# Peptides against a protein of PDB entry 3H8D: the designs that were tried, part 204

Target 1, 122 residues: chain A of PDB entry 3H8D
Amino acid sequence: DMKRQQRFFRIPFIRPADQYKDPQNKKKGWWYAHFDGPWIARQMELHPDKPPILLVAGKDDMEMCELNLEETGLTRKRGAEILPRQFEEIWERCGGIQYLQSAIESRQARPTYATAMLQNLL

## One batch from the design tools (peptide; made by RFdiffusion4, then SolubleMPNN)

Design b2_p28_5_s2 (from b2_p28_5, 12 letters changed)
Fold by OpenDDE base, seed 1:
Formats: C-alpha cells, structure tokens, sequence
Structure b2_p28_5_s2 (fold): chain B 122 residues (1-122), chain C 122 residues (1-122), chain A 28 residues (1-28)
C-alpha cells in the first residue's frame, strides 16, 4: 500500500568485545533499517571485519528486527533517522538490488515498498 | 498543492573573515532552506555571533534564495539535504512558528506548504 | 533488541553534514 510511510534509520554499533576498549580501538559497524509503515522491509549491517549483511522481509524475518517501528524507539533516537538515499546508496553498493531480486524470484520476499520499487525498475 | 515535494537543506558556512583562520577559530553558521517544490518556502540562518535570521516566502523574498531548487545545486551537494524534523526542530526553537504566523496575519506570507501546515495547527 | 549481540552507539547527527562554505557562496 503506497500510503505507508517509508522511514529509514541508521545506528552505529560496536561489538561487545570492543565495548571496554579505547574509542580508537572500537571498530564501528553500522546497522540500517528500512521500515515500510510499522514493519521492517529491509535491514543491512556494515561490519568492520566481515562482509555486509543484507536482509529482506519474508526471507530473513528470523534475522531481522521483530519489533514494530514504535517498539524500536528509533523515531525517538536523535540522529537515527536518515534520508532514503542514505540507505539506498549503501544498499546498492552492498548488492542489495540483486539480493532482493533473488528473494523475489525465489518467492521468499514478502511484498513491501522495496519489492514494489524493484519491480518497477525491472 | 499537496503534490509538491517538500525538501529541506542545511549548509554550514563560515564568515569571510574566518576563511584563513585555523579550523578551531572558524565560527560556523548554519544556513537552512525549505523548498516547497522548486521554490523556497522558508529560509533560516544560524549565526555564531548574531540572532537567528528567519525568512518566509512572500514577506522576505528579497532576502531569500531567488534560485529554484535545481539551480541551487543543493540536491547534488552531499550532506546538504536533511529530514523535515531536522529543519522544523530548529525552526521551532528560533520562533519560526510565530514568525510565520505573523506573516500570515499581516498578509505578507505567500501560500506554501509551510503556511498550510501552520493553518492546520491553528 | 535492534542489534542482538552488538552494542549500539550514539548516532553522530552531524557525520553526514555538508562541507562548510563561505557565507558569500550560500544560495541567496
């Protein structure tokens, strides 16, 4: 439903093992989420020491945020919300288009704004 | 027309007198703009050494950006675009609601998305 | 939890800010 608000978020993170290290020794990762209305449509994690993790609704539900947007508190976290392009630029660089396409083709992807946009490009 | 895209931008600036100073001695200002479609609806300037400048379309046209959004190059400037709330939070803190309200009451404000939103709140 | 197994940090609100320009180069 094209009426659902699309909202994008980014949170930097550190590994538990780096929590007590000096700031310079804390390797930051970045967690990204796209919410299509109240529910997550895409999730992405940039890790400092492993390949990016790409997740799409339907396929990767068990590895994605199970909280609705309100429950996450992301909307109340200053600086967490980002522009669509700030998400999409990283998503594209990480091969997210191909990942989502494969999930659609395999019938694993739940229909979301993201699947609809990709289908409009194809 | 509710069909016009609302876009918000922020650019940090330095005064000419600080151009050649060390970064720590450069007092940054912040220029903000709200575009209602191709034309600016609101402009705001945070200066390090003077009161905030608030500008609204119709009233302050001579002091506002005369370029359309495409001509500004803001859409091509990395990091310039901001979320609506990032603009509105500063606008509210600077007394922008009252400023725009006064411009509407004096019939100086050009109708924009901003005037419509304010009228919906009142 | 948003980040199972990771510790969230404070988001840098200004991390993606545009480069500073001269006041004279602002779109006015």
Amino acid sequence: as target 1 above (122 residues)
Amino acid sequence: as target 1 above (122 residues)
Amino acid sequence: PLLPGYVPLESDEDADAADAVLESDLPK
Scores: peptide ipSAE 0.253, ipTM 0.713, DockQ to the pose 0.836
Fold by OpenDDE base, seed 2:
Structure b2_p28_5_s2 (fold): chain B 122 residues (1-122), chain C 122 residues (1-122), chain A 28 residues (1-28)
Amino acid sequence: as target 1 above (122 residues)
Amino acid sequence: as target 1 above (122 residues)
Amino acid sequence: PLLPGYVPLESDEDADAADAVLESDLPK
């Protein structure tokens, strides 16, 4: 079983209302994704003015990226790809472990690399 | 055989003579390392005023890091770790493929992940 | 879309770079 490649990405974003403002008035958010092979396993959004959004495959599919990794163009976007730890550090800080655990326990999580890793820690 | 983890690092550096200059007058160099498990496999240095330095294990050991990965503290240095492609792109641009190939052909290269990958391309 | 309702910015590749060290302090 060729273990699917785990790839992580980060994209800064601004709110539509800030698009035409001066740079100093643009509050940045950060979009994060974990792809387990071609499909997204986890998504996370850091907003400048609201709580972090945590999303896991199976539970939050309708709020997550529907595109496969190649369709996203993320692999071709300079500076978008990040190290696993750069994702996990933020995920942990935002309560992602507990969020994913709860999704597993409620049987809402789709099995992914992320669910498998969490189950190995428990 | 647990495949050794491949890890890549980059550290910007300044020349001693630029240490006390204004930021605009500090020319940065870039030090790169590829670790094949605990030991360095490749090293590369981009200097602001001289040609790139390419170093490969077995051939250039006396000019390369003698410390194991943990001893370097690189894994604990924020922003030091980079993606494989961030190393390889520069390595390729600097003629690293030909340099490593020549080291293999001359029997000067120590077998590493880097030598194995190159041999798979040939 | 990756970011429904938001505008993506260019990724800063060097934003997470390490602080510069002296050449003498490099692991070599």
Scores: peptide ipSAE 0.252, ipTM 0.710, DockQ to the pose 0.821
Fold by OpenDDE base, seed 3:
Structure b2_p28_5_s2 (fold): chain B 122 residues (1-122), chain C 122 residues (1-122), chain A 28 residues (1-28)
Amino acid sequence: as target 1 above (122 residues)
Amino acid sequence: as target 1 above (122 residues)
Amino acid sequence: PLLPGYVPLESDEDADAADAVLESDLPK
């Protein structure tokens, strides 16, 4: 069984209201995704003016990217792909471990690479 | 057998003569390394004023990094670690496939992940 | 869309690069 490729992506974003402002007045957010093979396993959003958003497959499907990895075009976007640690470091700081653990315990999380890794650590 | 971790690194460098010049007059080079577990498998150097340097384990050991991965401190240097594709794209552009192939055929290359991958493609 | 209600920016690949070192300080 070819182990599904784990791929991680990050995209900076701005609010629509800041689109035409001077660069110094554009508050950047950051969108993060973890793909377990073709399907998203985790999503995270860092906003300049609200708390981080954490999303896990199975629990938060309606709020997550619905496109498969190829459909997103992320693999073709220069600088979008990041190292696993660049995702995990931010995920941990945002309380992602506890969030995913709670989703597993409540039986809301779909089994993914992320759920398997967490269950091996606990 | 735990497959050895493949890790890739990139460090920009400047010439000693450019150290005290204005930022616009500093010509950057780029040093690249591929580690197959703790040991270097490939090294590449992009210089601003001379041809690229390609180095492969077994053939070019005397010109390559002699430190193991932990000794280099590369894993602790922010921004040094890169994706496999970020190494391979430059390696391919510099003629690295042909260079490694020639080293294998001449029996100069030490067996590494890189030699195994090339032999699977040929 | 990847980012509902937000405008994606171009990622600067070089923004996360390591600081430049002297050539003599490279792992050689």
Scores: peptide ipSAE 0.253, ipTM 0.712, DockQ to the pose 0.760
Fold by OpenDDE base, seed 5:
Structure b2_p28_5_s2 (fold): chain B 122 residues (1-122), chain C 122 residues (1-122), chain A 28 residues (1-28)
Amino acid sequence: as target 1 above (122 residues)
Amino acid sequence: as target 1 above (122 residues)
Amino acid sequence: PLLPGYVPLESDEDADAADAVLESDLPK
């Protein structure tokens, strides 16, 4: 079984209310995604004015990107793709390990590369 | 045989003569490296005032990094690691495909992941 | 949509670049 490629993406965003403000008055957020092959495994959102949002496949499917990786156009968006560590560093800081662990324990997490890696660490 | 990990790095640099100039007067160069496992396979240097330098293992060993990847500290340098495409895009623009091809044809290139990939394209 | 209710910006390719070093400090 060909191991699925793990790919990570980051997109900066602004709030709709800041869209027409001067660049210095635009508070940036950051959207992150981990794709396990064609499907999203983890999503994370850093907001300038609220707590981070952590999302894992199976548990949070309704709040996550439901597009196939190819359908997102992320692979064609210059600067969107990031290294695994650039995702994982932020994921860890935001409590993503505990969040995913809790989703596994509650049987809410869909099996992904991320769930498998976490289970190998325990 | 466990396929060696391909890792890519980029470091901006300044000339010694620009060291004490204001940031706006510092012309940046860019140093790039491709490591095929622990050893460098390709190196590339973008200078602000001279042609790009392209280097391939076997042919240009005396001009390339001779340190093992771990010895370079690149894996520990924040922002140094880049995606494969971030290297390849610049490599292609600088004529790296032709440079590596010529090194293979002249039997100067040491076999690497890069030489193998190029040979699969021909 | 990837970002419901938010406006995506262009990703700065160089935003996460390493700090510049002296040419003499490059792994050569």
Scores: peptide ipSAE 0.253, ipTM 0.714, DockQ to the pose 0.803

Design b2_p28_5_s3 (from b2_p28_5, 12 letters changed)
Fold by OpenDDE base, seed 5:
Structure b2_p28_5_s3 (fold): chain B 122 residues (1-122), chain C 122 residues (1-122), chain A 28 residues (1-28)
Amino acid sequence: as target 1 above (122 residues)
Amino acid sequence: as target 1 above (122 residues)
Amino acid sequence: SLLPGYVELESDEDADAADAVVESDLPK
């Protein structure tokens, strides 16, 4: 249903070993999620010391958030919600278009708003 | 037309007298805008040293941005666009609901998405 | 947990804020 609300979220994170360090010594990562209605469509993780992780629904379900949007509490976390562009800009930089395209071509991607949008661009 | 895209923007600003001071001595204000399609519906200004300014289309047109959204360049300004909630939270804190309501009651408000939403709440 | 094995931090609402401008350069 193309009528579902698209919502995007970002949460900064640190390694457990850094939690008691001074703020300047904490290496931040960034967790990103795209929800197509209640369910996650894309997830992305920016780590300070390893390559970005890109995840798409259907292909990467076991590595993605399994909670529905309401269960995550993200809508109630101040500053967690971001604009679509704030997600898409990072997604594109990390090779997300190619990653999702490959998942569609291999028939691993679950149909989402993201898959539909990509298919409209090709 | 209730089908117009609602977009919200925020720009921090400094006073002209502070532009050459050290960053720590610059008092920031915040300029906010709500665009109902191409035209501004609400504007809000948080000043560091005076009361908030609330402006609504129809009533305050001469004090508001007269540029259409595309002309402002706001859509191209990195970090300027904000979520609806980021605008509404400040709008409510500044008494924006009462301000817009009064403008509707006095027949000064131009019909916008904002006026329609408020009328649906009453 | 949204992020197993990591410590979630509070999101900074202003992290992506635009650069400050001089008041005269605000859209008018």
Scores: peptide ipSAE 0.318, ipTM 0.770, DockQ to the pose 0.823
Fold by OpenDDE base, seed 1:
Structure b2_p28_5_s3 (fold): chain B 122 residues (1-122), chain C 122 residues (1-122), chain A 28 residues (1-28)
Amino acid sequence: as target 1 above (122 residues)
Amino acid sequence: as target 1 above (122 residues)
Amino acid sequence: SLLPGYVELESDEDADAADAVVESDLPK
């Protein structure tokens, strides 16, 4: 439903082993989420020491945020919300288009705003 | 017209006298703009050494950006675009609601998305 | 936790800020 609000979020994270290190010795990762209404449509994780993790609703539900947007508290976290392009730029760089396309083709992707947008491009 | 895209931008700036100083000696200001479609609706400037400047379309046109959104190049400037709340939070803190209200009451404000939103709150 | 097994940090609101310009180069 094109009426659902699209909201994008980003949170930096560190490994538990780095939490007590000096800031310069903390390897930051970045967690990204796209919410299509109350539910996550895409998730992405940039890790400092492993390949990016790309996740799409339907296919990767068990690895994605199970909380609805309200339950996440993301809307109340200052600086967590980002512009669509700030998400999409990273998503594209990480091969997210191809990842989502493959999930659609395999019938693993749940229909979301993201799947609809990709289908409009194809 | 509620169909116009609302876009918000922020650019940090330095004074001409500080451009050749070390980064630590550069006092940054912040320029903010709200575009209601192609034209600016609100402008705000946070200066390091003077009170905030608040500007609203119709009243302050001569002090505001005269360029349309495309002409500004803001949409092409990385990191310039911000979320609505990032603008509104600062606008509210600077007394922007009262400023715009006074401009409406004095019939100086041009009707914009901002005036419409304020009128919906009142 | 949004990230099980990791420590969430505060988001930097200014992390993606535009490069500073000289005041005279602001859109006018």
Scores: peptide ipSAE 0.318, ipTM 0.769, DockQ to the pose 0.817
Fold by OpenDDE base, seed 3:
Structure b2_p28_5_s3 (fold): chain B 122 residues (1-122), chain C 122 residues (1-122), chain A 28 residues (1-28)
Amino acid sequence: as target 1 above (122 residues)
Amino acid sequence: as target 1 above (122 residues)
Amino acid sequence: SLLPGYVELESDEDADAADAVVESDLPK
């Protein structure tokens, strides 16, 4: 049902070893999530020292956030919610289109708003 | 038509007299706009030294942005677009609900997404 | 935890804000 609210979130993170360092010595990563209604559809992680991680529902369920949107508390974290384009721009740069396409073709992706949108573009 | 895209924007501004001052001596204001499709529905201005300005389509047309959304360049200005809640939270704090209600009751407000949403809540 | 093995930081709501303009350059 395309009537489900699409919501996007971003949270900065650091390595546990950096939490007590000076701000200039803290290497930030970024955690991103796309929720299709109450359920996560896509997750992405930008790390300061390794390649981006891309995750899609159905294929990567065991590596993704297992909490529903309400349980995450993301809707109550000030500054965590972002615009769709702020997610999609990074997703595209990280090869997310090809990653999701491959997951659809291999029948690993669960149907979501993200899979439907990609199938409409191809 | 409730199918029109609702888009919200925020631009920080400084007074002309502060443009050449040190950053610590620049008092920022905030300009906000709600576009109901191509046309502005609401405008709000937070000034550092005077009360908030609230403007609604139909009533305040001569004081509001006269450009359509494309003409403003707001969609191309990095960081200008904001989430609906980032507009509505400030609108509510500034008395925007009562202001829009009064404009509807006096038959000064042009019908917009904003007027329709308020009428559904009352 | 949203990200096991890492420390979540507070998000800055204004981190991606637009650059300030002179008041006269606001959309009119």
Scores: peptide ipSAE 0.320, ipTM 0.766, DockQ to the pose 0.818
Fold by OpenDDE base, seed 4:
Structure b2_p28_5_s3 (fold): chain B 122 residues (1-122), chain C 122 residues (1-122), chain A 28 residues (1-28)
Amino acid sequence: as target 1 above (122 residues)
Amino acid sequence: as target 1 above (122 residues)
Amino acid sequence: SLLPGYVELESDEDADAADAVVESDLPK
């Protein structure tokens, strides 16, 4: 459905062990999501102490958010929603284009707005 | 043109008299713009020491940005672009709906995406 | 939880705000 709204979100997180530490001692990570209508299409996690995690629908469903957009409460969380480019810049830097392309080529990716856009660029 | 991209921007500003003061003594204002394709449709200014300024295309052209979107450099300014809702929330709180409606009724407003959306709500 | 095993923090709405400019440098 070419009419589905594309929405992007970002949430900072910390390790459970850091929750009671001073702010200066809390290492922040960042969780990112792209929703193609009600369902997640891409997820990305930036961790302070390990490589980025990239996830795409169809391939990585078991590791991704299982909640629909409304169930997440993200639309009601102030400051969580971000512009498409704020997601895509990080996605590109983390190798997301190649990751999604490989998932398409291997027939592991579920068709989404993200897969359609990539296929139009190639 | 229903196909024109709607883009929104926000820039904090300081008064000329405060530019050489310590950060704690700089009162920030906020400049907002809505671009309907290449041209500005709405502008809004939040000042620390005076009422908000609301401006709509056609009515307030002489007080609004005369530059097209590309000429402004806003698309290249990090952190300047904002979500539609980040503009609309402030616009609504400042009485922007009533302001635009009055401009339409008086036939002062130039037709834009903003005028079309308001006319669809009424 | 969107992030099992982590603690979600509040998002800063202004974290990505542009740098302040002098009023005279606003687009006109």
Scores: peptide ipSAE 0.319, ipTM 0.768, DockQ to the pose 0.834

Design b2_p28_5_s4 (from b2_p28_5, 13 letters changed)
Fold by OpenDDE base, seed 4:
Structure b2_p28_5_s4 (fold): chain B 122 residues (1-122), chain C 122 residues (1-122), chain A 28 residues (1-28)
Amino acid sequence: as target 1 above (122 residues)
Amino acid sequence: as target 1 above (122 residues)
Amino acid sequence: PLLPGYVPLESDEDEDAAEAVLESDLPK
């Protein structure tokens, strides 16, 4: 539904092994999410020492956030919400367009705002 | 028109008298703008040593940005664009609802997305 | 959990803030 609110979030994280280290020895990663209404449509993770992880609804549901947006508390976390462009810029750099396109072509992607936008671009 | 994109911006600023001072002696202000499509609908300024300034289209056009959104370069300025909530939270704290309402009642406000939203709330 | 196997950090609201300009250079 085109009336659903699109909301984007980013959370910095550290590895469990770094949680008790000095700040300079904590390698920071970034978790990103796109919510199409109450449910996640896309997720990605930037890690300091491994390739980016890209996830899309339908294909990767078991590896993605299972909580609805309200259950996550993200809307109440100061600084967590980001602009659409702040998500899309990283998504594109990580090969997210090709990843989502392949999921659509293989019929693994659940229809979302993201799939609709991509299909309008192609 | 409900189809116009709503975009919000924030720019920190310093006073001319502080430009050559040490960083710790530069008192920062904040300029905010709401664009309803290509044209500004609301503007506000937070100053370190004086009351907030609130401005609304129609009433305060001579004190507001006269450039269209593309002419401002704001869309190309890194970190300038903000979420709607980041504008509205400050707008409300500064008495923006009452300011816009008074401008509507006095027939000084130009119809914008902001006036339409306020009229739907009241 | 949002980040299984990771420790979330505090989000910084000002991390992506614009650089300060002179008041005279504001679009007004």
Scores: peptide ipSAE 0.251, ipTM 0.714, DockQ to the pose 0.794
Fold by OpenDDE base, seed 3:
Structure b2_p28_5_s4 (fold): chain B 122 residues (1-122), chain C 122 residues (1-122), chain A 28 residues (1-28)
Amino acid sequence: as target 1 above (122 residues)
Amino acid sequence: as target 1 above (122 residues)
Amino acid sequence: PLLPGYVPLESDEDEDAAEAVLESDLPK
C-alpha cells in the first residue's frame, strides 16, 4: 500500500473588517492544515482575539476544509507548505494531542495518519 | 531496509567584514545542505559577490560539511530546516542536475539518494 | 472556502528563515 503523503500548510489571514485598515491595524490570524493524502486530517486556527480552534476529521468535518488538496490550490501557493514539526509544535501547544485523543475515545475521529500516530504513542 | 530520511537545511550567512555594518549594508549569502540520513549528500552556497558553489558527496568531500547531521546542530536551529522543493528549486537553477550528472559519469559521485533519483530520471 | 469569513494574506517565505550567521560559523 503506497503510504499516503503527509503534507502541512499554513496561511496567515485577516478579518474582513481589517482588510482596508493600515498594516498596523490588521490583526493576523493563522490557518493550519494537515493533509493525509488528498484529504484533510487536522485543521487549526490561531485567532488574534479568541481561543485557538482545533478540528479533526470525522468529528469536525462540517467546520473543516471540504476541498481535496488539489482543489485548495495550497500546493501552488508559495510559502504555504510547512514542515511537519511547524504544524505539530503549534498543535501540541494548543492541546491538540488531548483533543484528538478525546475524539478517538469518543469514536468521533475518522482514522487518519494522525490518529494512527497518536495511538502508537499511547 | 529502513529508507534513510532526507532532510534539507538553509542558513543565511554574512561575511566577516559585514558583521558590524548596518543591516542594509550586510550582503547575505545562503548555505544549503541535503542530508541523506546522517551524512551530507549535496551542499550549495549562494554568495552575494561570486558564482554559486555546488558540491556533491564523493567528488567534493573536502569542501563539504564533514559533520554528521546531529553534530551540525541544524536539527536544533530554528528556521534552518526547509522543504525538499526549497532546496531543489535553487539546485536546479544553479545547474545542479548537470553538475551531479557529470560527477556520476566521471565516477566521482558517491552513491546517495540524490544520485539514485537522478539516475531514475535519465 | 478555505477560510470562511476571513481574507487570506500572501505567505511571506522569509518569516521562518534562520537568523544569519557568520560565514566562518557555517558547517564546513
Scores: peptide ipSAE 0.250, ipTM 0.713, DockQ to the pose 0.822
Fold by OpenDDE base, seed 1:
Structure b2_p28_5_s4 (fold): chain B 122 residues (1-122), chain C 122 residues (1-122), chain A 28 residues (1-28)
Amino acid sequence: as target 1 above (122 residues)
Amino acid sequence: as target 1 above (122 residues)
Amino acid sequence: PLLPGYVPLESDEDEDAAEAVLESDLPK
């Protein structure tokens, strides 16, 4: 079984209300995604004015990207792809380990590379 | 055989003559390295005032990093690690494919992940 | 859409770049 490629992406965003403001008044957020093969495994959003959003496949499918990786165009967006550690560092800081663990324990998480890795660490 | 981890790094550099100049007058170069496990497989240097330097293991060992990956401290240098494609894009633009091919044909190249990949493409 | 209700920005490619070093300090 060819292990699915793990790919990570980050996109800065602004709020709709800030799109017409001067750059200095645009509070940036950050959207993150982890793709386990063609499908999203984890999503994370850093907002300038609210707590981070953590999302895991199976549990949060309705709030996550529904597009496969190719459909997202992320692979074609310059600078969008990031190293695994660039995702994991933020994920860890935001409590992603505990979040995913809880989703596994509640049987809400879909099996992914992320769930497998966590289960190997626990 | 656990496939050796392929890791890529990029470090901007300045010339000694520019170290005391204002940032706007510092012409940056770029140092690139591909590590096939602990050892360098390819090195590349973009200079502001001379042609790119391409180096491949076996052929150019005397001009390449002699340190293993851990000894370089690159893994501990924030922002130094890059995606494979970020290396390969520059490598391709600089004629790295032809350079490595020639090194293989001349039997100067040490077998690496890079040589294996190229041999699979040709 | 990747970001429903938000406006994506261009990624600053250079923000994550390592700090420049002296050429003499490169691992050569």
Scores: peptide ipSAE 0.252, ipTM 0.713, DockQ to the pose 0.775
Fold by OpenDDE base, seed 5:
Structure b2_p28_5_s4 (fold): chain B 122 residues (1-122), chain C 122 residues (1-122), chain A 28 residues (1-28)
Amino acid sequence: as target 1 above (122 residues)
Amino acid sequence: as target 1 above (122 residues)
Amino acid sequence: PLLPGYVPLESDEDEDAAEAVLESDLPK
């Protein structure tokens, strides 16, 4: 259903071990999600001390948010929602295009808005 | 054309008299714009020391941005683009619904996405 | 949980805001 709303979210996070440290000693990570309607299509995690994690629906379901968008409370979290480009810019920089393409080619990706957009590009 | 992209922007501003003051003495205002495709549909200004200014296309054209979206450079200004809700929340708080409604009723408002959405609500 | 094993922080809305311009430089 190409009429589903595409919504993007970003949440900064810290490691549990850093939660009681001074702000300067808290290494922030960034969690990103793309929701294609009620369900997550892509997830991405920027960690301070390890490579980015890229996840796509169908392939990485076990590592992705299983909650529907309403259940996440993200739509009610002030400052969590971001523009599509704010997600896509980071996604591209992290190799997300290639990652999603590979998931499509291997038939691991669930069809989403993201897969459709990529297939229109290629 | 209901297929036009709706884009929203926010720019903080300072008064000329404050430009050389310490950051704590710079009273920020906020300029907001809603573009319905290439042209501005709504504009809003939050000033530190005067009431909000609300402007709608057709009625307030002389006080609104006359540049098309590309000419404004807003799409290239980092952090300027905002989510629809970030505009609408402030618009609503400033009495924008009533302002636009009055402009429609007086036949002063140019038809835009904003007028169409309001007419669908009422 | 959205972030298993991590602590979510409040997103600073202001961190993504544009730098302030002079009022005279607003698109008007």
Scores: peptide ipSAE 0.251, ipTM 0.716, DockQ to the pose 0.776

